Peptides against a protein of PDB entry 6EJA. Designs and how they scored, part 94

Target 1, 276 residues: chain A of PDB entry 6EJA
Amino acid sequence: VEYMPANPVRIAFVLVVHGRASRQLQRMFKAIYHKDHFYYIHVDKRSNYLHRQVLQVSRQYSNVRVTPWRMATIWGGASLLSTYLQSMRDLLEMTDWPWDFFINLSAADYPIRTNDQLVAFLSRYRDMNFLKSHGRDNARFIRKQGLDRLFLECDAHMWRLGDRRIPEGIAVDGGSDWFLLNRRFVEYVTFSTDDLVTKMKQFYSYTLLPAESFFHTVLENSPHCDTMVDNNLRITNWNRKLGCKCQYKHIVDWCGCSPNDFKPQDFHRFQQTARP

## One batch from the design tools (peptide; made by RFdiffusion4, then SolubleMPNN)

Design b2_p17_7_s1 (from b2_p17_7 with N4V E9S M11E E15D)
Fold by OpenDDE base, seed 1:
Structure b2_p17_7_s1 (fold): chain B 276 residues (1-276), chain A 17 residues (1-17)
Amino acid sequence: as target 1 above (276 residues)
Amino acid sequence: FFAVSGGSSGEGDGDIP
């Protein structure tokens, strides 16, 4: 028996997708689809086949929309943050979509809890923001992420231009670029004109893997800092030996890792997840 | 609530000059 909230939250799912995995996306979409939620899908500018498929889906459901703009994003690119920020603005301007939470997903993600469980949980913690921190030495994190390096995205490449200083008076944090943000914080990020938001948007426009740190940093230094929960409600299969091969050096002037696909023997982990 | 197969992590400059 699941708790049924009196005022259930409604979720804006932002799907950032690319490639040709239309069937995979369709399966994932069906798994997360509910009539009370909203789905805003950005398809990479280069993925025309997938775009056509997604457009067909959007025509079948009134609560599914596709971004009219499309970016050509790359691994680690600053443009990914731009994609999220623009999506947030769009979603806030959609007055006919009264969403309460922003959740980003890719085509490779899959729900491991029911919609009722998700809604019940988020309804209980509707005032919180869920961001997972790295949980290690912050100085090491800064170095490993290259936050003290200046990057420029150009010609589908992240160019390392040189060193830079971390802004003074800012507590930098980060971790996973998968998160759950409440509408109030998204509004703050989107429309605030304070020095924090303004400076961080500028800073992170020249940052590698900006989505892994921008929202953490802004939140923790903002008036909303007390709303942070160090949990992004995700399970990620990290195997450094398999996923860390500097495999992105051809597109970024940095070394990075990616998580690995789950195998059937890993499924037991889905049942062992703890809620914050 | 979600299993994630996508993502990233910075690991440093590696062997990049």
Scores: peptide ipSAE 0.415, ipTM 0.878, DockQ to the pose 0.556
Fold by OpenDDE base, seed 5:
Structure b2_p17_7_s1 (fold): chain B 276 residues (1-276), chain A 17 residues (1-17)
Amino acid sequence: as target 1 above (276 residues)
Amino acid sequence: FFAVSGGSSGEGDGDIP
């Protein structure tokens, strides 16, 4: 018999979606939908077709809302972090949505565990934050991510303006921009006026791929530092040989990679994963 | 708990001399 928590956590799913994959999104949404959770969907400013489709869904379910604001995000852009931060503020201001966890997803994601399993797990670890670190040399990570470089998002491009220093006394970390954050930490990030949060928000507003390290860095340097779990509960099809071709240099003044799409033959990886 | 097909990673400036 599967463990059933006495006080099950309620999840705010933040879906950041773009393009025209309405059917794919619909299938994924149906797979993760539950009446006790909340769904806050941001549709890229340029994806009007998808926005219309998502609006129809939001009208059918009281626990589904679409952001009234929409950003035009680019790969590696600082605006992606802005999207998450604004969505967090919105969700905290929605007093009628008592969510316990923040989970970000895209239309290309899919659940590989049941809702009951997810809720049971998060209910057991409701005080933890789930962020996956890079798992390599930190100095190398900083260099590869360009964290010591100043970037400006403008005209749908990430411009490299020059060099910068990492703020003194800050332990920088990062990895995956897919995470699970508890409400308490989200509240801290959203409303804290301490020097850490203030400086990091400023710092990361000029950062490439900011969502990959902002939350890691803030968490690890905050009073909540002991709540970090180095696991984002995701499986990603990383193949650097196929996914690292500096294919985004037309958008950003940097070289980056992307994971690969899963194929049917990759299914065995779901069975062998050590992650929950 | 989720399979992810999106994401990113920095790999350096990629400048060619």
Scores: peptide ipSAE 0.405, ipTM 0.871, DockQ to the pose 0.543
Fold by OpenDDE base, seed 2:
Structure b2_p17_7_s1 (fold): chain B 276 residues (1-276), chain A 17 residues (1-17)
Amino acid sequence: as target 1 above (276 residues)
Amino acid sequence: FFAVSGGSSGEGDGDIP
């Protein structure tokens, strides 16, 4: 039995969705929906069918909104970070939505804990930010991610333009692009005019897979660095043998991987989630 | 708290010059 906090956190769920899997999205949405939370849904500009379906949902619930702007995002594209940053700004400008945490999800995600458990946990750690680092050699991470390469998103492609240097004095980090961020840090990212945020926004606008590194890097180099928890509260089915085939070379001038779908035999892994 | 089926990882430039 999970304790009920006196002041439970309220969550802004940002759903970035694409394709035609309306039924899957509906199922996931129902699984995470609660009246005390907020749901801000971005539908890919090209996914008009899904957009229509999501709009119907938003009309049924007052705490569900759809982004009036829509981006055409690609795998590894800088536009994904832009999507998150813009959604953060929007959410902060929605004064009628007093959210405490930002959680990003896709249509392929699913909760493996109850809402009460999630709220209880985040209420206990409301001052923390949850980002998962790669846990390996940082130089290797930089090389593998192509952070020392300049990319340009154009015509649904990530073009590699050349080499670049990591900004001086910045400790780059990253890992998973799935995270939980508290409102205070989101405010900092959105409104700060310091050199860190300004330079990193510029740097990552020309970065491959920017969401996997931007928030980590900004957080760890910011005055909020002590709020970092190396845990994103996600379970991902990584099988590099199956998921790493450079299958995105037609979209990006780089080699990348994707996780695999969970199988019933993987269910035991859901019970092994580590907490800070 | 969430099972994730989406995501990505950079693995290098591969055979791209």
Scores: peptide ipSAE 0.412, ipTM 0.876, DockQ to the pose 0.544
Fold by OpenDDE base, seed 3:
Structure b2_p17_7_s1 (fold): chain B 276 residues (1-276), chain A 17 residues (1-17)
Amino acid sequence: as target 1 above (276 residues)
Amino acid sequence: FFAVSGGSSGEGDGDIP
């Protein structure tokens, strides 16, 4: 029996989905669905079939909504960050959805812990933000990510325009673009007009893979910096030999990698987690 | 708490060595 907190946190799951994998999404959705949580689903503008399927789901559950706006997101595109930021604003404006945590997921993700375990954990750490840093040389990270390069998203392509300087006085960090953010920090990111948030939004609007660094950087340089936990509560199947082939050069003027799908043989990795 | 198969990583402007 899992611990049940007296005041359990409620989660806003933001699902950013694309393609035609409706069945996979349905399975994942059923695995994470709970009546006390909220589900806000963005379907890629080009994925009309999937959009129709997701709309059917949203009509069946009162705590499931689909974004009325849709972005044509590309790998590494700045528009992904825009998607998250807009979804955050939307969720904060939904006063009938009292969520405590923001969790982003894709159709390729799957829960490896129970809802009770997740809720119990987040309820204990409700004041924390969970972002995973790269944990290596930061200068190398900046170079590899192309943070010192200016990019423009246009016509479904990330164009490299030239070099740029990292803002002075800012501790740049990043890593995984999968995270868990508490409502208070999301409010800060969404509504703050301070120099940090303003400048970072501008900076990252011309950034490749912005979601991998924006929230880390904003958090660590903000008054909320003490709330960071260097763990995103994710297991990612990184196999660079298989996932790093610069396979996105047709989309972005850069070389990138993606993690690989989990296989049954990878199950042992799920058991090695030190989480409740 | 979640297994992730989506995501990305920057590797530079050239070929991966």
Scores: peptide ipSAE 0.414, ipTM 0.875, DockQ to the pose 0.519

Design b2_p17_7_s3 (from b2_p17_7, 7 letters changed)
Fold by OpenDDE base, seed 5:
Structure b2_p17_7_s3 (fold): chain B 276 residues (1-276), chain A 17 residues (1-17)
Amino acid sequence: as target 1 above (276 residues)
Amino acid sequence: AFAVSGGASLEGDGDIP
């Protein structure tokens, strides 16, 4: 028997999607859809076909909305963080959507736990934020991420402008750009006017792969620092041998890595894992 | 874990050689 919490958390799923994989998205959406949750979907500015399909879905469900604004995001671009930050603001301004957690997903994601399991887990840890750290040497992480480099997103490219210093007194961290954030922390990120949030928003607006580090860094240096759980509840198919070939140098003035997509046959294996 | 994630998550791998 699954544990049923007395006050179950409600989730705002933020889907950032692009391309033409409408069928894949539809399957994933059906797998995560529940009437008690909320779905806010951003479709890349260039993906008009997908946008039309998603709009149709949003008209069928009252708890599904599509961002009225759309950004053209590139791999590693600062605009991805802007997308999340704007979506967070939008969601906080939607007073008719009383969500408790912010969860970001892509069209390539797929759940391996039931809704009841997820809700039960998050309801137990409703005051926590789930961010996965890189788990390696921090100095190496900074170097590899190019956090000590200044980037500018312009003309569908991340231009490296020069070197920069990490702000003094800030403990930089990062890892996965997939996370689960509670409403309280999202409110802090969105509305705080303290020096930390203000400076980090500015800093990360010129950062490569900002979503992999911004929320980690802000959280760990904030009054909410004790709420961090080093687990984003995600399984990513990392194969650095295959995924780290500097294949994005045409988009960014840096070398990056990408995980591999999971195949349908892989899902059964991961669904059987006891790992949260 | 809640979900498998693919495709979009990237990590920096250093300067362009």
Scores: peptide ipSAE 0.300, ipTM 0.833, DockQ to the pose 0.735; fails the geometry check
Fold by OpenDDE base, seed 4:
Structure b2_p17_7_s3 (fold): chain B 276 residues (1-276), chain A 17 residues (1-17)
Amino acid sequence: as target 1 above (276 residues)
Amino acid sequence: AFAVSGGASLEGDGDIP
């Protein structure tokens, strides 16, 4: 018997999508759609076909909106963080959408739990933030992520401009750019004028793969640090042998990795997993 | 876990060799 919370959390799903995978997105959307949640979809500025398709969906559901602004994001680009930050602000300004959690998704994501299970879990831990940290040495992480390097996103490229120092007094952390953040923390990130948020927004505007580290770092150095759960409730197919081919060197002045996509036939294995 | 996440997640792998 699944726990049914008296005050179930409502989720703002932020979908950042690009390309032409409209059918895939549609399947994923149908899998995660519920009338009590909210769906805010950003379509890459260059993906006009997909944008048209998503607009059609948004017209059919009152709890589905498309960002009126669109970013041209690139792999590893700082603009991805900007996309999230702006979407967070938008969502906070939507007074008619009383969401409790922010969850980001892509078209390649797929749920392995039911809505009831997710809601029950998040309702139990509504005061927590779910971010997955890397499992490696932090110094190595910094080096591998290029956090000690200055990048500029320009002309659909991440240009490495030089070296930089990590801000003093800041404990940098990071890992997965897939997370679940509670509204309170999102409010803090969006509206706080403290030195931490201000400096980190500036710092990460020149950061490669910023979404993998920004929220971790801000959270862990903030008054909300005790709300971190080292679990993003995601399963990613990491195979560095297959996913680390420096395949994005034409886009960024760095070598990066990507997780491998799961095949549909793999989903049955994950649905049987016991851990969240 | 809630969901399987695909290729949109990223991770750095160091300087260009």
Scores: peptide ipSAE 0.308, ipTM 0.822, DockQ to the pose 0.748; fails the geometry check
Fold by OpenDDE base, seed 1:
Structure b2_p17_7_s3 (fold): chain B 276 residues (1-276), chain A 17 residues (1-17)
Amino acid sequence: as target 1 above (276 residues)
Amino acid sequence: AFAVSGGASLEGDGDIP
């Protein structure tokens, strides 16, 4: 018998989607949908077809909403962080949605655990934040991420303007841009006026791949630092040999890597694992 | 793990030549 928590956590799933993969999104949505959770969907400003499809879904379910604002986000762009931050603010202002955790997803994501398993786990660790660190040399990470470089997002491009210094007294960290954050930390990030949050928001507005580092850095330097769990509960198919080809140099003035897609045939392997 | 993540997520891998 699976443990059923007395006070199960409720999740705000934030879906950041683009393109034309409506069927894929629908399949994923059905896989993660539960009446006790909340779904807030941002559709890229340029993806009008997908937006229309998502709007139809939102009209069918009371716990599904679409962002009234839409950003034209490029991958690696600072605007992605803006999207998350604005979504967080919106979700906190929705007093009729008492969510406990913020989880970001894309249309290419797919659950490998049941809702009950996820809820049970998060209910047990409701005071924790789940962020995956790079697990490497931090100096090397900074260099590879270009955190010591100044970027400007303009005209659907991330322009490298020059070098910059990491703010003094800040321990920079990062890794995956997929995370699970508790409401308390999201509130802190959204409404705190302390020097840390203020400086980091400014710093990361000129950062490449900001979502891979912003929340890690803010959390680890905040009063909430003891709530970090180095696990984002995600499996990503990284094959650097295949995925690191500077394929996005036309969009960003930097070399990046992308993970490979999993095939349905791979899912059975992951579902059999006991680890979250 | 909860989910498989994929798509166009990126990680930095150094400066452009």
Scores: peptide ipSAE 0.282, ipTM 0.814, DockQ to the pose 0.703; fails the geometry check
Fold by OpenDDE base, seed 2:
Structure b2_p17_7_s3 (fold): chain B 276 residues (1-276), chain A 17 residues (1-17)
Amino acid sequence: as target 1 above (276 residues)
Amino acid sequence: AFAVSGGASLEGDGDIP
């Protein structure tokens, strides 16, 4: 028997999308859409066609909004974190949207669980934050992520300016930039003026792939550290042999990896898995 | 797991020689 919560959580889905894959996005949106949730969509500043399409969707549903601001983000750029942080602030300022969880998605994402399953799960663990750590040596992670390097996003490029030190007293962590964060933690990240949040916002504004580490690091060093679950409820098709070819050196002064896309037929396989 | 995540995410792989 599926658990039916008395007070089901409501989710703010933040979709950060780009390109021209309107049909794909539409399919994904339909798969995750529910009247009790909220959808806040950021379309890359350069993706005007997609923006027009998304605006049409937002006009059809009262619980779908498009960011009035649009950023031009690059892969690995600090602006992606800025996008999330601004979206979080916006969502907290939307008093008419009483959301309990923040979930980020891209156009390439697709649900493998039902809404009821997700809501039931999150309602049971409403006080937790779901972030997936890298699961490797931390020193290696720092080196591979370039966290000890200073980057500047400018002119659609992530420039490596030099070396930097990790702030003292901070335990750095990271992994996937896909996560599920509860409202309380998002409030903390958005409005806290403590030294941790302030310094980390500054630090990560010059960080490559900041969304893969910022929230992990802030959470684990915060008063909310005991709320971390090392599970982001995502399946990512990582094939390092195929995905790690330093293919992004034209936009970032670093070697990066990307996951492989799943084929539609793969989704059925994942839906059969017992554990979230 | 809730969802599959596509190729929009990146991961650092190291310094450029």
Scores: peptide ipSAE 0.308, ipTM 0.824, DockQ to the pose 0.738; fails the geometry check

Design b2_p17_8_s1 (from b2_p17_8, 9 letters changed)
Fold by OpenDDE base, seed 4:
Structure b2_p17_8_s1 (fold): chain B 276 residues (1-276), chain A 17 residues (1-17)
Amino acid sequence: as target 1 above (276 residues)
Amino acid sequence: AFAIGRLPQEIFDKLEE
């Protein structure tokens, strides 16, 4: 249900982009751009062409900034989490950007609802955090994600070093690495010195696909656990039969899955729903 | 909501209408 909020939330969009898809990114950017939101763009260290293009965009809009640091991220790499964590810190230190929600996007993402719908929804649920769980049993998730395995990102590869234990007393969860996090929780993740955050940052620095599980796990084991909403407001074309082909073995000592491209006949999945 | 993954041109066209 849409309504006009009295105090509409302002969104920090964190775009993690790579490659040469400048036109695609530009199209997506135009689709999500609003003067009241903030856009913080990280361009892969290897994507210099794209970086130049993004810098040009950032010079045209006062609410668009590019990370002064750049990481070389790989599929499944722990560095992706580092990218998010550092971007969160940066965003919190930008006192001139009063954002309320953190939303991560890639160049391949596209909005299927209006900004008004998104803002209205998030304004109604401004105290909630939106993460999508895997929907399977946790034991299977841990096994399939390799959470009980120690990984090291080095030389553009995720090396499996051996086995490890899940920290005692921690309920591990995860699912989608696309989420919407409120500022309060981001502050907690960024600045908390409690045992949970400290241990999880350490643990997930050696984790495959850490962004799919870190925020879920931290949230659900934190004092903020009651703010969890099992919905990330994403439409993802998951077909594991087609998307799980161990296509990243050249990068990671593990098998993973990727979403599939949508087909024209999938348009009905984007039709108007009660939620953005 | 956001679509995750590549969309075909036909869907883009419809979404932009």
Scores: peptide ipSAE 0.242, ipTM 0.804, DockQ to the pose 0.781; fails the geometry check
Fold by OpenDDE base, seed 1:
Structure b2_p17_8_s1 (fold): chain B 276 residues (1-276), chain A 17 residues (1-17)
Amino acid sequence: as target 1 above (276 residues)
Amino acid sequence: AFAIGRLPQEIFDKLEE
């Protein structure tokens, strides 16, 4: 028997998409679509074909909207965080969309649990925020992430300008840039004028891969710190041997890693997961 | 949960069952 919550959460799915994978996106969209959820889609400024396709979808569904603004995002770029932050603001200003959770997805993502399972789970933990930490030495994380380096996004490149200091009194954390955030925390991030949020927004505007650390850091240093769950409900196929080859050096003055495609033999991994 | 990364068609078919 599947648990059915009395007051099911409604999800704002924020899709950040680029390229020409319209069919893939359509498949994923159909898999996650439900009339009670909301879908806010940002299409990269350079992906005009995809933008046209997504606009067509948005016209067919009242709970699907496309960002009127579009950013040219690059791998590791600070603009990705800006995209999320602006999307959050937009979603909060949409008073006709009473969403409870913010979930970011890409066109390459796919649900491995049913909507009912996801909703049931999030309804049970509606007061929590789901962010996955790196689970390693924090000092090493800072170094590997380049958090102690100053970056500038300009001309579709992340320029390393020099060294910087981590703000004192701030416990820096991070990990996955895929997360599930409740509306309350999103409101805090969006509208708070406290020193933490203000300083972190400034700090991370010059940060490489900011989405992997910004929300973690803000949450853990905020009054909402007790709402953190070290799980982002994602399964990522990490093969660092294959995925960490400085493949983005042409875009960023740093080395990073990317997940690998799944193989048919990986299906058992999806069956073994307990959480949606 | 969500899978991050491209899935082969075989997995898609099974997940859509």
Scores: peptide ipSAE 0.234, ipTM 0.821, DockQ to the pose 0.814; fails the geometry check
Fold by OpenDDE base, seed 5:
Formats: sequence, C-alpha cells, structure tokens
Structure b2_p17_8_s1 (fold): chain B 276 residues (1-276), chain A 17 residues (1-17)
Amino acid sequence: as target 1 above (276 residues)
Amino acid sequence: AFAIGRLPQEIFDKLEE
C-alpha cells in the first residue's frame, strides 16, 4: 500500500516517437496511462503511419494530444531540444492542463514502478528537478560531448563547422537526456529573458546532443540551482563496449553512444532501484 | 521510474504482473 498524498502531482508526459512500432508504443502507453495525467505526443515528421495511429489514440482520450507541428529529428540533432522547448511552451499555454511535472519519454521506455509510487514520490519532492549528471571529469565530458565544437543541423546531418568557446561564467554540466522537471523550472526556461536562458538557447542551437546538457547547465546556473537532484529515476542499460561504436558517423560528424537493449537476465535490475 | 531501452517481451510480461 502506497501513501496517497492530499495534493497529488499531475504529470505531463511528453512522448517523442518515431518509426513504425505502433504496437509497442500502444503497450507502453497503456502501461503509463492515467486519467489524472496529461500526454503530449510528438511524432517525427517522417513517421506518417505512426502519426495516424497516435491521432486515433488522441481522439479517444481528452488528456492525450498530438503536437500540431512535427519536426524531422536526427540522432544528436539540435532539433530534439527544439522539440522539447516547443512542447514545454505548448504545455504552459494549455491552461486546461494543470500539470506539475514534465517527464520526457520515448517508445523505448517502460514503467518499472506503479503510478501511485511515482505520484507519491514526486508529490513529496514537488519542488525539485531530477537531472542525472555524468559523474565524471567535467573537462572530459565537454571534450567527449563536443561542447567546444560548433555544429549545424542541416539536410538530416549534424555538420561540424569548427571550434567554439564555452560562454564565460557558465558552469557546464550534463548527462542523461531523460529527466523530470517541475512546472516552475519549465516556466523559467520557457519565458525567462535573462542572459543565462537567452545565451544558452543560442549556444545549444548549435550543439550536438543538446538535451543531454542544456537543462543541466541552465538549472545549475539559474536561481533554481538548489532544486537539482542528481537522479532521473531511470534505469538505462549502458555498456560502452557495445554501445559506443561510432554508429552514427553517417549522421553526425562525431562519435556517440547509445544504450543497449535489455536482456531477460537483466530483470533483476528492475526489482531494486534507488530513489532519492 | 522508467526503464530506458528496448525491453524483451519476457520482461514486459513480468513487469505487467
């Protein structure tokens, strides 16, 4: 039996999906669906079949909407951050959706805790933001991420144009591009006109894998810096020997990594997980 | 909490129990 909070948080789930795996997405959606939450789904511009399937779902549930705009995103592309930022703006403008937390998901995600557990936890920590840092040397992180390189997304490719400087006075951080952000911080990111937000939006418009670093960096340098929790409540199957093969060199002028598929023998990893 | 990455059907079945 999980504790039921008096004022339970309501979650805006932002799903960024692509491909043709509609059945898989449907299963995941059913697993995370609750009438008290909100679901905002972006389907890649190129995934028309999936878009049609998702539209059918959105017509059946009042708390499910599909983005009227669609972007063609690539692995590591700056457009992914644009997708999140625009989704955040849209969600803030939806006055009929009183959400408290922003949680991003893909079709490859699946819940390993109950809705009640998630809601109870987030209700207890409703003023916090959950971002997982890389936990390594920051200088090495900058080099490996290519943050000191200028990239341009064009023609479904991330072009490396040259070197650039990290903005002065900014403590750069990053790690996982999966996070849980409270509404207050999302409002700040969306509507603030201060130098931090303005400069970071510009900087990360030319950044590889911007979602892995933008929100970390903005949060840690903002007046909301004390709200950061170094935990994104996710389990990711990382094996760099298997997942770091420069498999995206045809798309990006850089080498990156991706998580690996889970195996049946990995089930034990889902039974015990740490929470803040 | 969420798992990130493609899960095999066997794990899906267990998680849905």
Scores: peptide ipSAE 0.071, ipTM 0.685, DockQ to the pose 0.815
Fold by OpenDDE base, seed 3:
Structure b2_p17_8_s1 (fold): chain B 276 residues (1-276), chain A 17 residues (1-17)
Amino acid sequence: as target 1 above (276 residues)
Amino acid sequence: AFAIGRLPQEIFDKLEE
């Protein structure tokens, strides 16, 4: 069934990239590029080669921009959330870019659906926010994520300073740090001065892997809580045995996990049926 | 690596409830 919306949503793709994988990024970019969407790319401060390559792309397309500011982000660092929040603010201040949805991507992402399918789906559910929860025991999640621990990002390291309490009256949630957020919620996160947003921004500025929990927690405790869909429209290749080896202990005073690359034999996982 | 654009039927079912 083909669904052609009368007022199709326009997407702001926020790409947070690092390293030297220019070719991979170019391939992914070509796969997701459409003239009606917007692409805002943050390149890690340390990735100068990639930055030069991305700048070249941005000069070729009017709907592609590169962040004038660049952060040096680390795995699990609080600065990643700062990157998203600043990008959101920038995008909202770009009055010439009337986007409806915010979608974050990395250079390792790749579309498995057509643009028309994505647009049709989001146009139908334009008032919803798509965040994937962990789907496990919440207490265990808090413990494993270290949400009850205080972290400080400094000198490219996440220092564990001690224990902390989760703010009272807040229902903490989280899961994937890949999501699709509608403009209205992004506006709320960006400009609201209520106690929830203010407190959570402060709390998560000292949080490990903040993007995996911040938006979930804010949304679920906000007036927009009824807009949450427990699905981020992503397929992530998780193999805990391979991805959870405390490989980041040199960067973070904690043990975390990382998703694995898909292999050709995983293609069957992408063959799913969907309705518009 | 991530794959974006997974539109499972389950999401539609949930939203239609």
Scores: peptide ipSAE 0.047, ipTM 0.653, DockQ to the pose 0.095

